Peptides against a protein of PDB entry 5EIB. Designs and how they scored, part 29

Target 1, 366 residues: chain A of PDB entry 5EIB
Amino acid sequence: VDLEPGTMDSVRSGPFGQIFRPDNFVFGQSGAGNNWAKGHYTEGAELVDSVLDVVRKESESCDCLQGFQLTHSLGGGTGSGMGTLLISKIREEYPDRIMNTFSVMPSPKVSDTVVEPYNATLSVHQLVENTDETYCIDNEALYDICFRTLKLTTPTYGDLNHLVSATMSGVTTCLRFPGQLNADLRKLAVNMVPFPRLHFFMPGFAPLTSRGSQQYRALTVPELTQQMFDSKNMMAACDPRHGRYLTVAAIFRGRMSMKEVDEQMLNVQNKNSSYFVEWIPNNVKTAVCDIPPRGLKMSATFIGNSTAIQELFKRISEQFTAMFRRKAFLHWYTGEGMDEMEFTEAESNMNDLVSEYQQYQDATAD
Target 2, 366 residues: chain A of PDB entry 5EIB as posed
Amino acid sequence: VDLEPGTMDSVRSGPFGQIFRPDNFVFGQSGAGNNWAKGHYTEGAELVDSVLDVVRKESESCDCLQGFQLTHSLGGGTGSGMGTLLISKIREEYPDRIMNTFSVMPSPKVSDTVVEPYNATLSVHQLVENTDETYSIDNEALYDICFRTLKLTTPTYGDLNHLVSATMSGVTTCLRFPGQLNADLRKLAVNMVPFPRLHFFMPGFAPLTSRGSQQYRALTVPELTQQMFDSKNMMAACDPRHGRYLTVAAIFRGRMSMKEVDEQMLNVQNKNSSYFVEWIPNNVKTAVCDIPPRGLKMSATFIGNSTAIQELFKRISEQFTAMFRRKAFLHWYTGEGMDEMEFTEAESNMNDLVSEYQQYQDATAD

## One batch from the design tools (peptide; aimed at target 1 Q126)

Design b2_p14_6_s1 (made by RFdiffusion4, then SolubleMPNN; from b2_p14_6, 6 letters changed)
Fold by OpenDDE base, seed 4:
Structure b2_p14_6_s1 (fold): chain B 366 residues (1-366), chain A 14 residues (1-14)
Amino acid sequence: as target 1 above (366 residues)
Amino acid sequence: MVTRKPLPGPEILL
């Protein structure tokens, strides 16, 4: 789905364009112009029914519908505005199905689009209410990984999207290969989401290695485990050491000793015990899949539900507040039928979410 | 070769 035709043509002409049904390419002509309101109330609202018709048709063809997976950007108008409209409409029609998202968070290191904090705040407000599981993929973190860890002097969207694709492949491993922990979306939600609003995940992928160092790096279970829990390896720009893990899932891939995985996972928990809540028993889950990712002997994928995710929301809120105090660019949203109150409600709900994460961070076992 | 788009992308300015 896109509000621009050129994106669909790029997908269709791509190496994998033939895996999608032609009739499942739903697209507009005008785009959203990086405006959430165009995505949500105008251009996106004109296209949403045509998308829902495809969603219904594909859902009816499923032997067992678990839920939905959306991949979208929160900085753009289409991914943010139309993406959250689709989530709302799908939630209304399928209230018993899991809503899972891969939500790409904006960063001024990656984009010069001044209104991205508005689009992101308005989107997060919708995601808090209408999703069950949200993987926070932060362009800030992806850029920093590309620059600092991968030693890419000039990161590209192709470099960032490579990290996104590795992460998505990692977190979906248990859904694609039978006999694993979290083999369905609902079981993932039950294990990862202790409180309904606290469903924002910090993903990570190991190994991350610069091209110059690849030949010298042994891929070992200890090194994968250590890198997976490193703050510099998180795909969300927050430090887990500034918060507490509510829940963690680790997905190992490749031929390795399950005993060695369990020993390393126990060792990393014990070393980092101050960064876990003590009142959620067995809050770390581990899976091992014998099938490695393409081009690697082994990998590990991290999913963290951490109160440190509030650092990401605070960053967006600070950027939002700086513009909104001046009413900068607001007329582009109000001209599409939005009220200034929707901005204030979205800011309030995101600040409430930050306060909820802080409350559970400060909570002790009585 | 997928031509890797440099950062920042072409942005539609509001």
Scores: peptide ipSAE 0.015, ipTM 0.466, DockQ to the pose 0.015
OpenDDE base, seeds 1, 2, 3, 5: peptide ipSAE 0.007, 0.010, 0.018, 0.007; ipTM 0.434, 0.475, 0.497, 0.471; seed 3 fails the geometry check

Design b2_p14_6_s2 (made by RFdiffusion4, then SolubleMPNN; from b2_p14_6, 5 letters changed)
Fold by OpenDDE base, seed 2:
Structure b2_p14_6_s2 (fold): chain B 366 residues (1-366), chain A 14 residues (1-14)
Amino acid sequence: as target 1 above (366 residues)
Amino acid sequence: MVKRKPLPGPEILL
């Protein structure tokens, strides 16, 4: 789905364009122009019914529909505005299905689009209310990984999208392959989301390798485990040491000893015990899949529900507030039928979410 | 509105 035809032509002409049904390419002509309101109320609203017809058709063809996975950007107009409209409409029609998102957070290091903090704040408001699970994929963190860890002097969207694809492949492993822990989307939500609003995850991946890094390191379970808990491997620009983990999931892929995985996961939890809440028992879940990712012998994917995620929301809120206090660019949104109140409500709900994460960070076991 | 400039570079597949 896109409001611009050129994106769809790029997907169709790409190496995987033929894996999608031609009839499932739904697109507009005008684009959203990086405006959430165009995505949500105008251009996106004209296209949403055609998308819902495809969603219904594909849902009816499922033997067992667990839920939906949306991949979108929060800085753009289409992914943010139309993506959140689509989430709302799917939630209304399928209230008993899991809504899962891969939400790409904007960064000034990756984009010069001034209105991204508005699009992100308006999107986060919708995600708080209408999703069950949101993987926060932060372009800030992806850029920093590419530059600092992968030593890429000039990170590209290809380099960022490589990390995104690795992470998405990792977190979906238990859904795609038979394993000892067949986690469905609902089972993941039950294990990861202790409070309904606190469903924003920090994903991480190990090993972090680019195609140009010919360093064939023999990957070990201890090294994967240590890298997976390193703040430098988080796909969200948050330091887990500034917060507490509510819940963690680790997904190992490849042929390895389950005993060694369990020992290393216990060791890393014990070493980092001060960074976990004490009042959630058994808050670390581990899965092992014998099928490695393509091109790797083994990998580990991290999913953290941490109160440190508030750092990401604070960054967006600070940028939002700086523009909104001056009413900068608001006429582009109000001209598409939005009220200024929707901005204030979205800012308030995101600040309430930050306060809620802080409350649970400071909570002691009474 | 300001349009996002694409960062140059190919898609990297894992």
Scores: peptide ipSAE 0.015, ipTM 0.473, DockQ to the pose 0.018
OpenDDE base, seeds 1, 3, 4, 5: peptide ipSAE 0.006, 0.008, 0.011, 0.008; ipTM 0.406, 0.434, 0.401, 0.513

Design b2_p14_6_s3 (made by RFdiffusion4, then SolubleMPNN; from b2_p14_6, 6 letters changed)
Fold by OpenDDE base, seed 1:
Structure b2_p14_6_s3 (fold): chain B 366 residues (1-366), chain A 14 residues (1-14)
Amino acid sequence: as target 1 above (366 residues)
Amino acid sequence: MVTRKPLPGPEIRL
């Protein structure tokens, strides 16, 4: 789905364009112009019914519909505005199904779009209310991984999207291969989301290795485990050491000893015990799939529900507040039918979410 | 604010 035809042509001409049904390409002509309100109230609202007709058709074709997965950006107009409109409409029609998102967070390191903090804040407000699981994929963190860890001097969107694709492949492993932990979206939510609003995840993928260091790095269970828990390996620009893990899932892929995985996962929890809440028993879950990802002997994917995710929301909130206090660019949103009150409500709900994460960070076992 | 140039890549028309 897009509000511009050119993006759909790029997908269709891509190496996997033929795996999608032609009738499932739904697109507009005008685009959203990086405006959430165009995506949500005007251009996106004109297109939403045609997308819902495709969603219904594909849902009826499912033997067992678990839920929906949206991949979108929060900095743009289409992914943010129309994406959140679609989430709302799908939630209204399928209230008993899981809503899962891969939400790309904006960064001034990656984009020069000045209104990204508005689009992100308005989107987070919708995601808090209408999603069950949200993977926070932060362009700040992706850029820093490419530059610092992968030693790419000039990261590209292709380099960032490679990290996104590896992460998405990792977190969906248990859904695609039988007999694993979190084998359905609902079990994932039950294991990862202790409180309904606290459903924002910090993903990570290992191994991440620079081309120059690949020949010197052993792919071992200890090294994968250590890299997954490194703050520099998080796909969200937060330091887990500044918060506490509510829940963790680790998905190992490839031929390895289950015993060695369990030993290393116990060791890393014990070494980092101060960074876990004590009042959630058995809050670390581990899965091992014997099928490695393409091009690797083994990998590990990390899913963290951490109170440190508030650092990401604080960054967006600070950028939002700096513009909103001056009413900068608001006329572009109000001209599409938005009220100024919707900005204040979205800011408030995101600040409430930050306060909830802080409350559970400071909570002790009684 | 250092206006960093957008990342090199295909013009993802936003």
Scores: peptide ipSAE 0.024, ipTM 0.536, DockQ to the pose 0.015
OpenDDE base, seeds 2, 3, 4, 5: peptide ipSAE 0.012, 0.012, 0.019, 0.008; ipTM 0.514, 0.458, 0.554, 0.451

Design b2_p14_6_s4 (made by RFdiffusion4, then SolubleMPNN; from b2_p14_6, 7 letters changed)
Fold by OpenDDE base, seed 2:
Structure b2_p14_6_s4 (fold): chain B 366 residues (1-366), chain A 14 residues (1-14)
Amino acid sequence: as target 1 above (366 residues)
Amino acid sequence: MVTRKPLPGPAIKL
């Protein structure tokens, strides 16, 4: 789905364009112009019914519909505005199904789009209410990984999208291969989401190795485990050491000793016990899949529900507030039928979410 | 229309 035809033509002409049904390419002509309101109330609203017809048809063809996975960007008008409209409409029609998102957070390091804080804040408001699981994929963190860890002097969207693809492949491992922990979306939600609003995850992937260092690096369970818990490998721009983990899932892939995985996972929890909440017993889940990702002997994918995610929301909120206090660019949204109250409600709900994460960070075992 | 400038270049292979 896109509000611009050129994106769809790029996917269709790409190396994987033939895996999608031609009728499942739903697109507009005008685009959202990086405006959430165009995505949500105008251009996106004209297209949403055509998308829902395809969603219904594909849902009816499922032997067992678990839920939906949306991949979108919160900085752009289509992914943010139309993406959240689509989430709302799917939630209304399928209230008993899991809504899962891969939500790409905007960063000034990656995009010059000034209105991204508005699009992100308005999107987060919708995601708080209408999703069950949201992977926060932060372009800030992806850029920093590419630059610092991978030693790329000039990171590209291709480089960022490669990290996203590896992470998406990792977190979906249990859904794609039989006999795994968290083999369905609902079971993942039950294990990862202790409170309904606190469903925002920081993903991570290991191994992350620069091309110059690949020949010198061993792939071992201890090294994967250590790298997976390193703050520098989080794909959300948050330091887990500034918060507490509510829940963690670790997904190992490749031929390895389950005993060694369990020992290393216990060791990393014990070393980092101060960064876990004490009142959620058995809050770390580990899965091992014998099938490695393509091109690697082994990998580990991290899913963290941490109160440190508030750093990401605070960054967006600060940028939002700086613009909104000046009413900068607001007329582009109100001109598409939005009210100024929707901005205030979205800001309030995101600040409430930050306060909720802080409350659970400071909570002691009574 | 605030156009995103794409970051230049191709994907890393893991």
Scores: peptide ipSAE 0.024, ipTM 0.558, DockQ to the pose 0.018
OpenDDE base, seeds 1, 3, 4, 5: peptide ipSAE 0.009, 0.022, 0.012, 0.008; ipTM 0.488, 0.549, 0.499, 0.457; seeds 1, 4 fail the geometry check

Design b2_p14_7 (made by RFdiffusion4)
Pose (drawn by RFdiffusion4):
Structure b2_p14_7 (pose): chain A 366 residues (1-366), chain P 14 residues (1-14)
Amino acid sequence: as target 2 above (366 residues)
Amino acid sequence: STSIISLSVGHAAS
């Protein structure tokens, strides 16, 4: 789905471009120009019922639909504006299905548009209310990993998307292969989301590799465990050691000692017990899958629900406030008939989300 | 059997 028609061509000319159902390409003529109001209201509304027809069709040919997963950026107009409109329409039509999103957060280090904080805040407002699980993929973190860790002086979107694809493969492993833990979206959500609004996850994985060089050695279980909890291995630009984990899901892939995995997971939990909330006993679940990802014999995937993710929302909120106080480019949005109060409503909701993460960060069992 | 529906929305910048 895109308001920009050129997106159709690039996907089709891609390696697996022909495998997609031709009827499932739903596109517009213009597209939103980084205007969330265009995406949602204006233009996305024009296009949205066509998308829902295709969604309804895919749904009626399902034996037992678990739910939906959306990939989109929060900084643009279409993936952000229209994407959240689609989510709201799907929530109306399929209210008992899990909504799960892979949402990429904007960063000034990657994209040169100052309205991206507007678009992201309006989107975060929709996701807080309407999604069950959101993987926070931070372009800030992706750029820093490529620049500082992978030593890529000029990271491309391809460099960033290599990190995203490895992460997406890792976090959906329990859904795609037989297993006991978090095998479906709802079970994963019940284990990861103690409070409905706090459903933004911090993904990480190990080992971090630059695409095309080179290999190994394969990591030990201790090395995997330590790296997957490392702040440098997170896809969200937050220091996990600045907050506390409410819930964690860890996924080990490849051939390895299940016993050694158990010992290392117990080890990181009690050496660092102060970083795991005490009022949620046994809040770290571990899954092992025998099939490693491509190019690797062993890998680990980390999914965290950490109070430290408030740092991500504080950064967006600060940029949003800096722009919104000067009312810069606001007429671009209200020109599409959007209420200015929607900006204030979204800002307040995001700041409320930050306060809630802090409340549970300071909460004690006493 | 069970299924998940996946949508890719707005990827012109990619």

Design b2_p14_7_s1 (made by RFdiffusion4, then SolubleMPNN; from b2_p14_7, 6 letters changed)
Fold by OpenDDE base, seed 1:
Structure b2_p14_7_s1 (fold): chain B 366 residues (1-366), chain A 14 residues (1-14)
Amino acid sequence: as target 1 above (366 residues)
Amino acid sequence: STSIIELFVGLHHV
């Protein structure tokens, strides 16, 4: 789905264009111009019914629909505005189904789009209310991984998108291979989301290795386990050491000993025990899939529900507040039918979310 | 079989 026709042509001509049904390409005539309000109230609102018709048709073809998985950017007007409109409309029509998202968080290191803090804040407000699970993929973290870990001198969108794709493939492993941990979206929600509003995950992937060091790196279960818990490998720009894990899932892929995985997972939990909440029993889940990812002998994917995710929301909130206090670019949104109160409500809800994460960070076992 | 419907929205900025 896109508001710009040229995007759909690029996807159709791309290496994966043939995996999508031609009838499932829905596109507008006019882009959102990086404006959430155009995506949500005007251009996106004109297109939403056409998307919902496709969703209904696909839903009718499913024997057992678990839910929906939406991938979008929170910086762009289409991904943020129209994406959250679709989430809302799908939630209204399918209230008993799981809504899962891969939400790409904007960063000033990656994009010069000045209104991204507005688009992100308005989107987070919708995601808090209308999603069951949200993977926070932060362009800040992706850039830092590319530069620091992968030793890419000039990270490209292609380099960032490679990390996104690897992460998405990793976290969806249990959904694609039967008999694993979190084999359905509902089980994932039950295991990962102890509090309904606290459904924002920090993903991580291992191995992350520079091209120059790949040949010298032994991929072992201990190394994967150590790396996936390293703050430098988080796909969200948060330090887990500044918070506490509410829940964790680890998904190993490749031929390895289950015993070795269990031993290493126990060891890493014990070493990092101060960074877990003590009052949620059995809050670390581990899965092993014998099928490695393409081009790797083994991998590990990390899913963390951590109170440290508040650092990401604080960053966005600070950027939002600095713009909104000046009423910078506000006329671009109000001109599309938004009220200034919608900005204040979105800011308030995001600040409430931050406060809720902090409350559970400071909570002790009774 | 259980199914998940996948949506991709605003692909230029992903």
Scores: peptide ipSAE 0.482, ipTM 0.882, DockQ to the pose 0.864
OpenDDE base, seeds 2, 3, 4, 5: peptide ipSAE 0.476, 0.458, 0.481, 0.475; ipTM 0.882, 0.876, 0.884, 0.880; seed 3 fails the geometry check

Design b2_p14_7_s2 (made by RFdiffusion4, then SolubleMPNN; from b2_p14_7, 5 letters changed)
Fold by OpenDDE base, seed 4:
Structure b2_p14_7_s2 (fold): chain B 366 residues (1-366), chain A 14 residues (1-14)
Amino acid sequence: as target 1 above (366 residues)
Amino acid sequence: STSIISLFVGLHHV
């Protein structure tokens, strides 16, 4: 789905365009112009019914619908505004189905779009209320991985998108291969989300290696286990050591010993025990899939529900507040039918979410 | 079989 026709033609003509049914391409003519309000109230609102008709048709063709997964950018007006409108409308129509998102968080290191903090804050407000599980893929973290870990002098969108694709492939492994832990979206939510509003995940991937070092590195289960818990391998710009894990899922891929995986997972938990809440028993789940990812002998994907995710929301909130206190660019949103109060409500709800994470971080076993 | 409907919204570069 896009508000710009040119992007759809590029996807359709691309090597994967044949994966999508022609009738499932829904596009507008005007674009959102990086404005959440255009995506949510005007241009996106004109297109939403056409998307819902496709969703209904696909839902009716399913023998058993588990739920929905939406991939979008929170910085761009279409992904943020129209994406959250679609989430709201799908949630209203299918309240018993799981809503999962891959939400790409904006960063000033990646984009010069000044209004991205508004689009992100307005989107997070919707995601708190209308999703069951959200993978936070942070462009700040992706840029830092590309620059520091992968040793790319000038990270490109292509380099970032490669990490996004690797992460999405990793976290969906259990959904794509039978007999795995968290084999459905509902089981994932039950294992990962102890409190309804605290459903924002820090994904991580291993191995992350520069092209120059790849040739000399034998990947081992201990190395994968150590890397997947390293803050430098997190796809969200948060340090897990500044918070506590509520829940963790680890997905290993490739031919390896389950016994060795279990031993290494126990060792890493014991080493990092101060960074877990003590009041959630068995809060680390491990899965092993014998099928490696393309081009790798083995990998590990991390999913963390950590109170450290508040660092991401604080960063967005600080950027939002810096502009909003001056009413900068607000006329572009109010001109599309938004009220200034919606900005204040979105800021308040995101600050409440930060406070909730902090409360559970500070909670001790009674 | 169980199904998941996947939506891609505003993805300029994926």
Scores: peptide ipSAE 0.475, ipTM 0.881, DockQ to the pose 0.848
OpenDDE base, seeds 1, 2, 3, 5: peptide ipSAE 0.475, 0.472, 0.453, 0.466; ipTM 0.879, 0.879, 0.872, 0.874; seed 3 fails the geometry check

Design b2_p14_7_s3 (made by RFdiffusion4, then SolubleMPNN; from b2_p14_7, 5 letters changed)
Fold by OpenDDE base, seed 1:
Structure b2_p14_7_s3 (fold): chain B 366 residues (1-366), chain A 14 residues (1-14)
Amino acid sequence: as target 1 above (366 residues)
Amino acid sequence: STSIISLLVGLHHV
């Protein structure tokens, strides 16, 4: 789905364009102009019914619908505004289905779009209320991984999107291969989300290796486990050492010993015990899939529900507040029928979310 | 079989 027709042509002409049904391409003509309100109230609102008709048709073809998975950017007007409108409308129509998102967080290191803090804050407000689980894929963290870990001198959108795709493939492994832990979206939510509003995940992927060192690196279960818990491998720009894990899932892929995986996962938990809450029993889940990812012998994908994710929301909130105090560009949003009060409500809800994460970070076992 | 409907929105930024 896009408000810009040129994006759909790029997908259709791409290597995977043929895997999508032609009828499942829904696009507008005017674009969102990087404006959340244009995506949510005007241009996106004109297109939403056409998307819902496609969703209904696909839902009717399912024997058992678990839920929905939406991938979007929170910086762009279409992904942020229309994406959150779709989430709201799908939630209204399918209240008993799981809503999962892959939400790409904006960063001034990657984009010069000045209104991204507004688009992100307005989107987070919707995601808090209308999603059951959200993977936070932070462009800042992706850029830092590309530059620092992968040793790319000038990270491109292609380099970032490669990390996104690897992560999405990793976290969806249990959903795609039968007999795994977290084999359905509901089970994932039950295991990962102890508190309904605290459903924002920091993903990570291993191995992450520079092209120059790839040939010298053995892929071992200990190395994957160590890298997966390294703060530098987190695809959300927060330090897990500044918070506590509420829950963790680790998904290993490839031919490996289950015993070795369990031993290494126990060792890493014991070594990092100060970074876990002690009052949630069995809060680390591990899965092993014998099928490696393409081009790798083995991998590990990390899903963390950490109170450190508040650092990401604080960054966005600080950027938002600095703009909103000046009423910078506000007329672009109000001109699309948005109320100024919705900015204050969105800021408040995101600050409440930060406070909730802090509360559970500071909580002790009774 | 159990199914998940996947939506891609705003693909130029992802």
Scores: peptide ipSAE 0.443, ipTM 0.868, DockQ to the pose 0.865
OpenDDE base, seeds 2, 3, 4, 5: peptide ipSAE 0.435, 0.422, 0.440, 0.434; ipTM 0.866, 0.862, 0.870, 0.865; seed 4 fails the geometry check

Design b2_p14_7_s4 (made by RFdiffusion4, then SolubleMPNN; from b2_p14_7, 6 letters changed)
Fold by OpenDDE base, seed 4:
Parts: sequence; C-alpha cells; structure tokens
Structure b2_p14_7_s4 (fold): chain B 366 residues (1-366), chain A 14 residues (1-14)
Amino acid sequence: as target 1 above (366 residues)
Amino acid sequence: STSIIELLVGLGSV
C-alpha cells in the first residue's frame, strides 16, 4: 500500500514483485508529503476503504486467520498516518485477531525530515492502543550499527534496509517453520507481553553483516549468544543495561547442539541476572531451527521486551517537545483537519507508557 | 493451515 504510485512500480519491477498479487497493489495519486495528518485524515482516508476491501477478501480466503502483520515507517506520512489508520480499522473489524507490526522509528541521523518526531509520536499513540506486539526497528540503531559496527563511512538506505530484512526474517522464523517455539502470533504475545500496553520489542541480530561484506567467519554458539545480548547488536537504540527484561525470546538458526544452546542461554542469563525482572519466572524462551539463513551457517535473533525501550520513546518525546513548544509546522497538520489536542494526547500517552516501563523496572519482588 | 495477512505500507519513502 502506498499513497505514491511510483513506489508501487519499484516494488513490481523488483526481484520479488511477482510474489504479490496484482490486485493487492493499492496506491494513491498524491502522496502524504511526510505529513501524518494527510496519511490519517485526508489522502489515506480516501484510500483506506479500498485497502480494507482487499483485506476482507484475503481474510475470507483464509481457512484460519491468525492475524495481521504491518510493516511501516513512523517517519513518513504514508507509513505513519495511513499505516496507523489501517491498524485502527483492522482492529475494529477483527478485534479477536493479533495485530503485529514492524515499526521503523525515525532518526535525524538518517533523514532530514523535520516533522518526523510528530509523525512518530502520533503513531506511537495509535500503536499503544491498537497493536498486540510491535517490533521497534530504530533507524538510530541501524545507522549506528552500519557506521560503528560495520564500518560504513556513509550508511545508505540500502544498508539499513538490509538490517531490517535480516531482522524481520529472523523474528518470523518460528512462524515460517513448523514445530518451533512461538509458532503462532498468539503464543508469541502470551510469552512476550505480560502487560497489554508493554508490547514494544527491541529486536537484535547476530551475526551483523553488510550487504557487500559477507562475514565468512563461522560463528560459534557462544559467540552468537554473546553478540545477541550485546547492546551493539540491538535494532533499537536502547541499552538493555539501563533497564530490565520482562521477557526474552532467542531464535537460533543453523545446525547446532540444542544442549549447547541451552547451556549458553543459561550462562548469559545468569551473567546478566541483574538486568532481568525476578518476578516473571521462565521469562527467557529459546528456539532452534536447523535451517540457516541464506548465506550464513548460523544466526541468532533476539526479541526483548525490556523497560530500556523507554530510551527510544524519551528520545522521540524530547524531539517532539522541542518542536511542539514553538508550534513549529503545526499548520500543515491542522490544515488537514487535525486538532492540536491530538498532539497533546499523543505526547501524554507516550509519556505514560514511559512511566509504566519505569514502574515495572523499579518493581522488586516483595 | 493458519494464515497471516501481511501489509506493507509506505515503504517507498524509506
């Protein structure tokens, strides 16, 4: 789905364009112009019914629908505004289905779009209420991985998108291969989400490889386990050491010993025990899939529900507040029929979410 | 079989 027709032609002409049904391409004419309000109230609202008709048709063709996965950018007007409108409308129509998102968080290191903090804050407000699980893929973290870890002097969108694709492939492993832990979206939510609003995940991946540099180095299970829990391998710009893990899932791929994986997972958990909540028993789940990723002998994917995710929301909130105090660019949103009160409500709800994470971080076992 | 509907929204601006 896109509000710009030119993007659809790029997907159709791409190496995987034939995987998508032609009838499932829904596009607008005008774009959102990086404005959440255009995506949510005007241009996106004109297109949403056409998308919902396709969703209904696909849902009716399913023998057993688990739920929905939405991939979107929170910086752009289409991904943020129209994406959250679609989430809301799908949630209203399918309240018993799981809503899962891959939400790309904006960063001023990656984009010069000044209004991205508004688009992100308005989107997070919707995601708190209308999703069951959200993978936070942070452009700040992706940039830092590319620049600091992969030693790319000028990270490109292609470099960032490679990390996004690797992460998405990793976290969906259990859904794609039978007999795995968290083999459905509902089991994932039950294992990962102890409180309904605290459903934002920090993903991580090991080994980190650039598109141009195949690391031919065979990683070991200990090295994968160590890297997977390293803050430098997180796709969200949060330090897990500044918070506490509520829940963790680890997904190993490749031919390895389950016994060795279990031993290394126990060792890393014991070494990092201060960074876990003590009042959630068995809060680390491990899966092993014998099928490695393409081009790798083995990998590990991390899914963390950590109170450290508040660092990401604080960063967005600080950027939002700096602009909103001056009412900068608000006329572009209010001109599309948006109320200024919606900005204040979105900021408030995101700050409440931060406070909730902090409360559970500070909670001791009685 | 269980199915998941996947939506890609606004990916051209990334």
Scores: peptide ipSAE 0.479, ipTM 0.892, DockQ to the pose 0.904
OpenDDE base, seeds 1, 2, 3, 5: peptide ipSAE 0.478, 0.473, 0.459, 0.462; ipTM 0.888, 0.888, 0.887, 0.885

